# Peptides against a protein of PDB entry 6EJA: the designs that were tried, part 28

Target 1, 276 residues: chain A of PDB entry 6EJA
Amino acid sequence: VEYMPANPVRIAFVLVVHGRASRQLQRMFKAIYHKDHFYYIHVDKRSNYLHRQVLQVSRQYSNVRVTPWRMATIWGGASLLSTYLQSMRDLLEMTDWPWDFFINLSAADYPIRTNDQLVAFLSRYRDMNFLKSHGRDNARFIRKQGLDRLFLECDAHMWRLGDRRIPEGIAVDGGSDWFLLNRRFVEYVTFSTDDLVTKMKQFYSYTLLPAESFFHTVLENSPHCDTMVDNNLRITNWNRKLGCKCQYKHIVDWCGCSPNDFKPQDFHRFQQTARP

## One batch from the design tools (peptide; aimed at target 1 F141 C255 G256 C257)

Design b2_p16_6_s2 (made by RFdiffusion4, then SolubleMPNN; from b2_p16_6, 7 letters changed)
Fold by OpenDDE base, seed 4:
Structure b2_p16_6_s2 (fold): chain B 276 residues (1-276), chain A 16 residues (1-16)
Amino acid sequence: as target 1 above (276 residues)
Amino acid sequence: DDSLYEVDFDGMGDLP
């Protein structure tokens, strides 16, 4: 029996898109669109064509907005976190959008539940935050992610400047950069002035792939730590053999991986799949 | 069993 929540959660989907894959985006958007949710789309500053396309979409739907600001983001860039953080702030300031969850989404990491299932699930666990950890050795994670290295994003490149230490007393964690965060935690991240949030924002401003670790780390070290669920309710098509080729070395002084892209036809499959 | 759906991370380490 499908759980029917009395007060169904509403989701703010944040899409950070780039390139010229307007058709792909359109397909994905159609697959995830629902009238009860909200869609906030950031288009890379360099992707003017895509921006125009997305603007057209946003004009057709009242629950779709495009960021008035645009960042030039690169793979692994610290600016991605900035994008999310600014988006979160914007969304919190949109009083006409009563969203309950923040979800970022890409074609490479797709929800495995139907909208109804997702809503039902999140409605049941509306006080929880869903962040999937790497599930491996944390020290290895730190090394592999370069968290003990200082990076500077400049001129569309992540420059490695040197070594750094993990802040004392902070338990670093991370994994997937696709997460489901409740509004309360987003508010905390956005508006808290405590040392944790302040220091972590600073720390991750110089971090490679910050979105894969920032929210995990902040959450786990925050008063909200008990709200963490090690699950992002997604299927990621990881194939390290194919995705781990240091393909971004030209823009990042580090080696990174990427998940395999899903085919458009996979969207239907994913929506029908239930995670155990 | 959620363990069937492992999530990896993107960092690979220093450049070879």
Scores: peptide ipSAE 0.116, ipTM 0.712, DockQ to the pose 0.557
OpenDDE base, seeds 1, 2, 3, 5: peptide ipSAE 0.108, 0.108, 0.113, 0.104; ipTM 0.716, 0.718, 0.715, 0.707; seeds 2, 5 fail the geometry check

Design b2_p16_6_s3 (made by RFdiffusion4, then SolubleMPNN; from b2_p16_6, 6 letters changed)
Fold by OpenDDE base, seed 1:
Structure b2_p16_6_s3 (fold): chain B 276 residues (1-276), chain A 16 residues (1-16)
Amino acid sequence: as target 1 above (276 residues)
Amino acid sequence: DDELYEVDFDGRGPLP
């Protein structure tokens, strides 16, 4: 018998989608859709066909909305963080959507728990934030992520301009760019005017893959640091056997790797793999 | 093996 909380949390799912992956999006949407949650979808500015499709979905469901603004995002671009931050602000301003958690998803990253299990778990730990860290040598992580490098997003490219220093007194961390953040922390990130948030927003506006590190770093250095849980309660389809092929060198001045999208034949893996 | 599904940060780095 699954635990049913008396006051179940409601989730704002944020989807940042692009390209022509309409079928994948539809499958994911069907898998995660629930009437008690909220879905806020950003469609890349260049993906007009997908945008039209998503708009049709949003008209059919009262708890599905599409961002009225659209950004042209690139892999590893700083604009992705801007997209999340703006989405957070929008969601906080939607007084008719009383969400408790912010969760981002992609076709390459699926929850490993059922909706009931997820809601039960988050309802029990509603004051916590779930960010998965890299779990390895932090200095190596900084070097591999290029956090000590200055990047500029311009003309659909991430230009490496030079070296930079990590701000003193800041404990930098990171890992997965898929996270579960409670409303309170999202409010802090969105509205705080303290030096930490201000400086980190500036720092990460020139950062490659900023979403993999920004929220980790801000949280761990904030008054909310005790709320961190090193888990994002999902599985990502990484295949290390394939290796890193530096497939984004045409977009960013860095060698990067990304997870593969899950296919229907991969679903059996969800039954075999569990994260603590 | 859970290691197969962990983020491959080690494969990242400067361009050759």
Scores: peptide ipSAE 0.227, ipTM 0.764, DockQ to the pose 0.666
OpenDDE base, seeds 2, 3, 4, 5: peptide ipSAE 0.179, 0.151, 0.122, 0.228; ipTM 0.745, 0.726, 0.711, 0.757; seeds 2, 5 fail the geometry check

Design b2_p16_6_s4 (made by RFdiffusion4, then SolubleMPNN; from b2_p16_6, 7 letters changed)
Fold by OpenDDE base, seed 5:
Structure b2_p16_6_s4 (fold): chain B 276 residues (1-276), chain A 16 residues (1-16)
Amino acid sequence: as target 1 above (276 residues)
Amino acid sequence: DDELYEVDFDGMGPLP
């Protein structure tokens, strides 16, 4: 029996989806849907069929909405961060959705805990932010992730333009682009006009895979730095052999390894397996 | 460089 908190947190799940995998999305949605949470879905501008399907779902549930704006995003693109930031703003402006946490989900990364466990946990730690860091040498991380390189998203490609310097006085960090952020921090990121947020938004608009580092970096250098927990409560299907093929070279002027999406057969293992 | 990070994308560097 799970502990039921007196004031359970409510989660805004943000889904950024693309392609034609409507059935997969439907399955995922059913798996994570709860009446007490909120679901804000962005469908890639190019995925019209999926958009129609998602709209249909949103009409059936009062706690499901689709972004009225749609971006064309690419893997590793800076526009993904823009999508999250705009979604955050939208969600904060939705006064009828009293969410406490912002959580992004995809088929490549799933919560380890059940909904009840997650809610119980987050209700206990509602003032914390959960971001998983890389856990290794930071200088190497910066180099490997190309944070010291300038990228431009244009024509569905991330162009590497040259070198850049890490902003002075900023402790750069990063790791997983799947995170759990509390409303207070989201408010800070969205509405703060301080030098940190302003400069980081600019910096990361020219960054490869910005969502893997932006929130980490902003949080750790912000007045909210003491709220960071180095855990995103996720499991990732990591397979180096399969993931290290520079498979995105056609999209990004950078190579690396990435995990594979979970298959339906993997779903039952989410609670039993730790992230490799 | 085959060392893994606790990241979703482990960069390897620029295209050869």
Scores: peptide ipSAE 0.237, ipTM 0.802, DockQ to the pose 0.403
OpenDDE base, seeds 1, 2, 3, 4: peptide ipSAE 0.155, 0.190, 0.195, 0.162; ipTM 0.724, 0.735, 0.755, 0.723; seeds 1, 2, 3 fail the geometry check

Design b2_p16_7 (made by RFdiffusion4)
Pose (drawn by RFdiffusion4):
Structure b2_p16_7 (pose): chain A 276 residues (1-276), chain P 16 residues (1-16)
Amino acid sequence: as target 1 above (276 residues)
Amino acid sequence: AAEEDFEFELAGNGEP
């Protein structure tokens, strides 16, 4: 990531944010901002204070826009995938924004390498998609994720309605819902009317945690399957002893886990050279 | 040990 690219990638950051931590969001935005990238910010419908603060930012910079539509993106909700898919359509239709990669971030994410290094890395691998799979037993994954269960999002709640079959003829996969996707793959997901994309959009409209498997499943079974890199370029601070308390039991008809917050003792983890 | 930082853990934890 040391070289200087002659044709650097321009990145569309989609920030899906909620809560009250506007100053922290502004600090992270400062760290990732470059005049040649683009920023498209979705603020949870329930976070009006944060939205007003985000509007000030978008009014200041030409390469920053806010989604005019806003969803209540509850934990594990089917609406998160809807949010990503609509943002991808919006971004592809913005012809004045010639972006090459799609990167999703939350208000709790931070960069651990400089913008120069990120651009250099992605410029070398511009035809690749970066998704991280669970890599372990797939039947256990399907069960633990509830992918063989039917869910419905209404009234800001995920209702478990019954069982369903895993469709035949495709491999189902999943893992992290943080990723980096290139423009070509985003176009395929958005505009393709082939059997795979159409049916997966229907299947995932009624799926818990849809973003943790929709893009994996579509990519692995699509004509772009040979572009997958099993690495999302993220460090996620999982600690199952603390983060799996079924804490979202009142929002979803399921038990879930979330990553822990980093502490000072974790700083050495950001310096690992094992994987990008 | 460094590889553990790049492992994914399941967000879903099954039925209650």

Design b2_p16_7_s2 (made by RFdiffusion4, then SolubleMPNN; from b2_p16_7, 10 letters changed)
Fold by OpenDDE base, seed 5:
Structure b2_p16_7_s2 (fold): chain B 276 residues (1-276), chain A 16 residues (1-16)
Amino acid sequence: as target 1 above (276 residues)
Amino acid sequence: SDDELYEVEPHGQGEA
């Protein structure tokens, strides 16, 4: 028997989409759509056809909006974090959308729980933030993530400029770039002017794959640190053979692994495997 | 996360 909360949380789903994944987006949207949730969609500045399609969808639903601004994002780019941060600000300024949780989604990511399960779970733990950590040596993580390196996003490329120091007194953490953040923490990240948030926003504006570490690091060093849950309730299609071929070397001065988009045949794995 | 990064030498945009 599923627990039915008296005051169910409402989720702001933030979709960052690009390319020609119209069918995948449509499928995902249909799968996750619920009248009680909110959907804020950012379409890459270069994906005009997709943008037009998404706009058409948004006109059909009052709880679906498209960002009026559009960024050109690249794999590993700092602009992705900017996209999330701006989306968070927008969502907080939407007084007619009383969302409780921020959840980012892409074609390569899917909630491991059904809507009812997710809502029930988050309603029970509405004061918590769900971010999956790397689960390994932190020093190794810093090195492999290039957190001790300075990157600059320019001309659709992440340029490695040199070495940098991790700010003193900051416990760096990270892992998954898929997270479930409660409104309170999002408010803190968005509006706080404390040294932590200010410094981290600056630091991560020159960071490779910033979304994999920014929110973890900010949360764990913030007054909200006790709300951390090392789980993002996600499933991701990982294939190291395909994902670890340095396929983005032309975009970034770094090689890395990335998840693969879900295929129809991968559907059977839903709710069976959690993202590592 | 199954993401892993590897250090590589800097290269120009569009270069292999």
Scores: peptide ipSAE 0.014, ipTM 0.487, DockQ to the pose 0.073
OpenDDE base, seeds 1, 2, 3, 4: peptide ipSAE 0.008, 0.008, 0.014, 0.011; ipTM 0.478, 0.485, 0.494, 0.461; seeds 3, 4 fail the geometry check

Design b2_p16_7_s4 (made by RFdiffusion4, then SolubleMPNN; from b2_p16_7, 9 letters changed)
Fold by OpenDDE base, seed 3:
Structure b2_p16_7_s4 (fold): chain B 276 residues (1-276), chain A 16 residues (1-16)
Amino acid sequence: as target 1 above (276 residues)
Amino acid sequence: SDDELYEVEDHGDGEP
């Protein structure tokens, strides 16, 4: 039995989904749905079938909304970060949704805690931000991520334009693009006009896989740096295989690794293996 | 536990 906090945090879940896996999404949604939380779903512009399905779900629940705007995202595209940033702005402007934490989800990762455990934990650490770092050599990370390369997303392709330098005075970090961010930090990222946020938004608009590094880098270089916890409280697909075959060369002028998404059968295991 | 099962996620893997 988990401790029930007197003032439990409420979570804004942002789901970025694409394709036609409606059944999988429905199962995932049911697994994470709670009446006290909020769900904001972005469906890829090209995924019209899925969009229709998601709209149907949103009509059934008052705490589920679908983004009125839709982006066409590609693997590794800078537009993914734009999606998150815009969703953050939208969520902050929704005054009727008093959320305390921002959590992004896809079919690839889930919270390792039950709802009660997650809420209890986040309520205890409501002033913290949870970002998982790569845990490797940072120079290698920069090199492998191509952070020292300039990319342009155009015509459903990430074009490598050339080399660039990391901004001076910035400590770059990154890792998982799945995170738990408190409202205060989201407000900072969204509305701050300081040099850090401004420069990083610009820098990462030309970055491959920007969500894996943007929030880490901004947080660690910000006045909120002391709020970082090197953990995203995620359980990844324990049955997934990692593919590192440069399988995205057709859309990105870079090589990458990508794991499989969760399978429907994994949901039962998730429930059984959920831990505090 | 605050531990997670961390597997490799999406990430860059260098120049093609």
Scores: peptide ipSAE 0.143, ipTM 0.669, DockQ to the pose 0.482
OpenDDE base, seeds 1, 2, 4, 5: peptide ipSAE 0.027, 0.053, 0.021, 0.032; ipTM 0.593, 0.628, 0.555, 0.627; seeds 1, 2, 5 fail the geometry check

Design b2_p16_8 (made by RFdiffusion4; failed a check: the pose's geometry)
Pose (drawn by RFdiffusion4):
Structure b2_p16_8 (pose): chain A 276 residues (1-276), chain P 16 residues (1-16)
Amino acid sequence: as target 1 above (276 residues)
Amino acid sequence: FFATQGSAAGEGNGER
């Protein structure tokens, strides 16, 4: 990631944010901002204070826009995938924004390498998609994720309605819902009317944590399957002893886990050279 | 390239 690219990638950052931490969001935005990238910010419908603060930012910079539509993106809600898919369509239709990669971030994410290094890395691998699979037993993954269960999002709640079959003829996969996707794959997901994309959009409209498997499943079974890199370029601070308390039991008909917050003792982890 | 934390991310852990 040391070289200087002659044709650097321009990145569309989609920020899906909620809560009250506007100053922290502004600090992270400062760290990732470059005049040649684009920023498209979705603020949870329930976070009006944060939205007003985000509007000030978008009014200041030409390469920053806010989604005019806003969803209540509850934990594990089917609406998160709807949010990503609509944002991808919006971004592809914005012809004045010639972006090459799609990167999703939350208000709790932070860069651990400089923009120069990120651009250099992605410029070398511009035809690849970066998604992290669970890599372990797939039947266990399907069960723990509830992918063989039917869910419905209404009234800001995920209702478990019953069982359903895993469709035949495709491999189902999943893992992290944080990823980097290139423009060509985003176009395929958005505009393709082939049997895979159409049926997976229907299947995942009634799925818990849809973003943790929809893009994996579509990519692995699509004509772009040979572009997958099993690395999302993220460090996620999972600590199961603390983060799996079924804490979302009142929002979803299921038990879930969330990553822990980093502390000072974790700083050495951001210096690992093992994987990008 | 990025660190992720907090309730924005998730994982399923089975039925209640």

Design b2_p16_8_s1 (made by RFdiffusion4, then SolubleMPNN; from b2_p16_8, 8 letters changed)
Fold by OpenDDE base, seed 1:
Structure b2_p16_8_s1 (fold): chain B 276 residues (1-276), chain A 16 residues (1-16)
Amino acid sequence: as target 1 above (276 residues)
Amino acid sequence: FFAVSGDSSGEGDGDL
């Protein structure tokens, strides 16, 4: 029997989706849908078919909304962070949606635990933020991510303009761009006018794969630093041999990797997921 | 709690 919290957390699921995989998205949506949560869906500006399908869903459920604005995001693009930041602002301005946690998902993600398990866990740790760090040498991470390089997103491309310095006094960190953030931290990121948030927003607007590092860096250098949990509650099938082939060099002036699809042989890993 | 798949995620792998 799963523990039932007295004051269960309510989740704002932010779905950033693109392409034409409407059926896949629908299946995933049904798997994560619950009446007590909220779903805010951004559809890529270029994915009009998917947008029409998602709009139909939003009309059927009062707790499902679609962003009225749409961005044309690219792999590794700075605009992805803009998408999240704008979504966060929107969600905070929706006073009729009292959400407690922000969880980002794509159409290719899928739940491997029940809603009750997720809610019970997050209700127990409602004051924490779940971000997964790279777990490697930080200097190497900076170099591999190109954080010391200046990028400009323009014309569906991430242009490398030159070198840059990491801001003084900032401990840079990062890892996965999939996370779970509590409302309090999202409020801080959205509305704080302190030097940290202001500087980092500027810095990461010229950063490759900004969502993999922005929230980590801001959190760890903020007054909320003690709320970080080095776990994003995701399972990702990383196989560098298969997934690191600089396959995005036509989009970004950098080498990148992507995770691989899970196979039936990998399913045992889902049962071994550790909790913090 | 979630499985991530496809190219929906990424990681930097150094200079070209």
Scores: peptide ipSAE 0.437, ipTM 0.908, DockQ to the pose 0.857
OpenDDE base, seeds 2, 3, 4, 5: peptide ipSAE 0.342, 0.330, 0.455, 0.443; ipTM 0.864, 0.858, 0.913, 0.912; seeds 4, 5 fail the geometry check

Design b2_p16_8_s2 (made by RFdiffusion4, then SolubleMPNN; from b2_p16_8, 9 letters changed; failed a check: the pose's geometry)
Amino acid sequence: MFAAQGDSGGRGDGDL

Design b2_p16_8_s3 (made by RFdiffusion4, then SolubleMPNN; from b2_p16_8, 9 letters changed; failed a check: the pose's geometry)
Amino acid sequence: MFARQGDSGGRGDGDL

Design b2_p16_8_s4 (made by RFdiffusion4, then SolubleMPNN; from b2_p16_8, 9 letters changed; failed a check: the pose's geometry)
Amino acid sequence: MFARQGDTGGRGDGDL

## One batch from the design tools (peptide; aimed at target 1 S176)

Design b2_p17_1 (made by RFdiffusion4)
Pose (drawn by RFdiffusion4):
Structure b2_p17_1 (pose): chain A 276 residues (1-276), chain P 17 residues (1-17)
Amino acid sequence: as target 1 above (276 residues)
Amino acid sequence: YETVETLTDETKAKLAS
């Protein structure tokens, strides 16, 4: 990541944010901002204060826009995938924004390498997609995710409605819902009318935590399957002893886990050279 | 979802290209 690219990638950051931490969001935005990238910010419908603050930012910079539509993106909700898919369509239709990669971030994410290094790395591997699979037993993953269960999002709640079959003829996979996707793959997901994309969009409209498997499943079974890199370029601070308290039991008909917040004792983790 | 943090051989080969 030390070299200087002659044709650097331009990155579309899609920020899916909620809550009250506007100053922290502004600090992270400062760290990731470059005049040659693009920023498309979705603010949860329920976070009006944060939205007003985000509007000030978008009014200041030409390469920053806010989604005019806003969803209540509850934990594990089917609406998160809807949010990503609509943002991808919007971004592809913005012809004045010639972006090469799609990167999703939350208000709780931070960069651990400089923009120069990120651009250099992605410029070398511009035809790759970066998704992290669970890598363990797949039947266990399907069960723990509830992928063989039918869910419906209404009234800001995920209702478990019954069982369903895993469709035949495709491999189902999943893992992290944080990723980096190149423009070619995003176009395929958005505009393709082939059997795989059409049926997976339907299947995942009624799926818990859809973003943790929709893009994996589509990519692995698509003509772009040979572009997958099993690394999302993220460090996620999982600590199961603390983060799996079924804390979202009142929002979804399921038990879930969330990553912990980093502390000072974790600083050495951001210096690991093991994987990018 | 929690994942295995090591790189696969296929991923290593692609990143060495």

Design b2_p17_1_s1 (made by RFdiffusion4, then SolubleMPNN; from b2_p17_1, 7 letters changed)
Fold by OpenDDE base, seed 3:
Structure b2_p17_1_s1 (fold): chain B 276 residues (1-276), chain A 17 residues (1-17)
Amino acid sequence: as target 1 above (276 residues)
Amino acid sequence: METDESLSEETLAKLAR
């Protein structure tokens, strides 16, 4: 028997899609669609065919919209973070969409739990933010992520320009670029003018794979730090040959594939994760 | 993902494509 919340949360799903993943997107969309949620879809600027297909879907559902702006994102590019930040701003400005949680997805993601399970879980923990940390040595993480390196995104390429220092007084963290963020924290990230948010936005604009670390770092150094849950409710897998596979477990999880996320060894950590 | 400190700037740039 699942918990039935009195005030169920409503979710803004932000889908960042590109390429020729129309079938996967359709499958995923059908699996996650619910009339009480909201779907905001960004299609890569270079993926015109996919864009046309997504537009057709958006015209059929009042709670599905497509970003009027489109970015040309690359793997590891800083522009991916920009995409999320702009989508967050857009969603906050949509007064007719009263969402409570922000969840990012790709076309390869797939829910392994029912909508009711997801909503029940998030409704119980509506004041929390769910980001999964790398769970390794942090110094090693910084080095291996290249956080101590300066990158410039230009001409659909990430150029390493040299070394840089981590801002003083900042506890850097990260891991997965899949996250579940409550509206309050999204508001903070979007509209705060404090030194933390301002400096981190600047810092991560020259960062490789910024979405894997930006929200973690901002959250943990912010007044909202006590809302951190080291669980993104996702099991990520990346297998180019065999496709994406997930293993069912006792907690509410979503399955997704990303070349930017976790190594196979990290999958086992998710299996051992309990609900907060 | 993890980067390799031994990689050249050019190689890292290629990986980011």
Scores: peptide ipSAE 0.021, ipTM 0.597, DockQ to the pose 0.035
OpenDDE base, seeds 1, 2, 4, 5: peptide ipSAE 0.022, 0.017, 0.027, 0.018; ipTM 0.529, 0.564, 0.577, 0.566; seeds 1, 2, 4, 5 fail the geometry check

Design b2_p17_1_s2 (made by RFdiffusion4, then SolubleMPNN; from b2_p17_1, 7 letters changed)
Fold by OpenDDE base, seed 3:
Structure b2_p17_1_s2 (fold): chain B 276 residues (1-276), chain A 17 residues (1-17)
Amino acid sequence: as target 1 above (276 residues)
Amino acid sequence: METDENLSEETLAKLAE
């Protein structure tokens, strides 16, 4: 028996898609579509065919929109964070879309729980933010994620420029680039002018795989820190060929790919995916 | 469901290549 919320949350699904995953996207979309939710789709600037297909879908549903802007993103690129941040701003400016939660997805994702289960869960915890931490040594995390290194995204590549220091007074955290964020926190990230948000946006603009750490770090150092839940409701990543695995847990989980699942020989392959 | 783990140094090198 599932909890039936009196005021069910409405979800803004942000889909970041690229390449030739049209069939996967269609399958995933059909699986997650609900009339009460909202779907905002970013198609990579280089994926014109996919863009045309997505536009066709958006014309059929009033709660499906495609970003008018398109970025050329790479798997480890800082531009992925920019994509999320801009989409968040767009969604907040859409006054006709009263969403309560932000959830990011890729074309390779697939829901492991029903819509009712997801909505019931989020409605119960509507004031919380769901980000999964790495759960290991933080110093090791910093090193292995390259957070102590300066990167520049240019010409569809991440160039390592040298070493850098973690900003003082900041508790760095991260793990999964899958997150469920409530509207209030998204508003904070989008519009706050405090030193934390400002400095972190700058810091992570030169960061490798920034989406795996930015929101964690901002949240944990923000006035909203008490809203963090160390769990992301996971959607299964079906791109098994890239080493993406999912293990089912007792809580509603959406599964992403672990960066450690990728080897150097997989470099060209994971560039074809929006997320690690 | 896999916990996100750190990139290897070799992987980081490839990304920055």
Scores: peptide ipSAE 0.020, ipTM 0.593, DockQ to the pose 0.041; fails the geometry check
OpenDDE base, seeds 1, 2, 4, 5: peptide ipSAE 0.015, 0.016, 0.017, 0.011; ipTM 0.500, 0.526, 0.491, 0.494; seeds 1, 2, 4, 5 fail the geometry check

Design b2_p17_1_s3 (made by RFdiffusion4, then SolubleMPNN; from b2_p17_1, 6 letters changed)
Fold by OpenDDE base, seed 5:
Structure b2_p17_1_s3 (fold): chain B 276 residues (1-276), chain A 17 residues (1-17)
Amino acid sequence: as target 1 above (276 residues)
Amino acid sequence: AETVEELSEETRAKLAE
């Protein structure tokens, strides 16, 4: 028997989708949909077919909305962070959606717990933020992520322009770009005018794979630093043999790894393996 | 094949024009 909290948290699931993966999206949606949660879906500017499909879904459910704005994003692009930040602002301005947590999802990363378990857990720890760190040497992380390099997203490419320094006094951290953030922290990120948030937004607008580090770094250097939990409660379909072959060099002046989308045959892993 | 560094250098060169 699962604990049923008296005031269960409500989750804003943010999905950033692209391509023609309507079936995959539908499958994910069915897997994560609950009437008490909210779903905000951004469809890539170039994915008109998918956009039409998602709009159809949004018209059927009052707790499903599609971003009226659409960005063209690329792997590793800084625009992905912009998408999340704008989505956060939108969600905070939706007074009719009283969400407590922001959770991003893709076909490559699922919550490791059932809805009831997740809600119970987050309800117990509603003041915490869940960000998974890299778990290795920080200097190595900076080098591998290219955080000391300046990138510019332009013409569907991440151009490496040169070297840069990490802002003084900032402890950079990062890891997974899948996170669970409470509303309070999202409010801070969205509306704070302090030097940290301002500088980090600028810094990460020229950063490769910004979502893997921005929220970690902002949180850990903020007054909310004590709310961090080094866990994102995800199951990630990670296959280095497939995902670590510098497959994005044509669009990014850097090499990196990416997880693979879950396939129907992969769902058995939900019962066996969980990412710590 | 072009390396990441080669692409980066080319990019910098183009921006310097």
Scores: peptide ipSAE 0.016, ipTM 0.535, DockQ to the pose 0.015
OpenDDE base, seeds 1, 2, 3, 4: peptide ipSAE 0.026, 0.028, 0.025, 0.027; ipTM 0.541, 0.505, 0.530, 0.525; seeds 1, 2, 3, 4 fail the geometry check

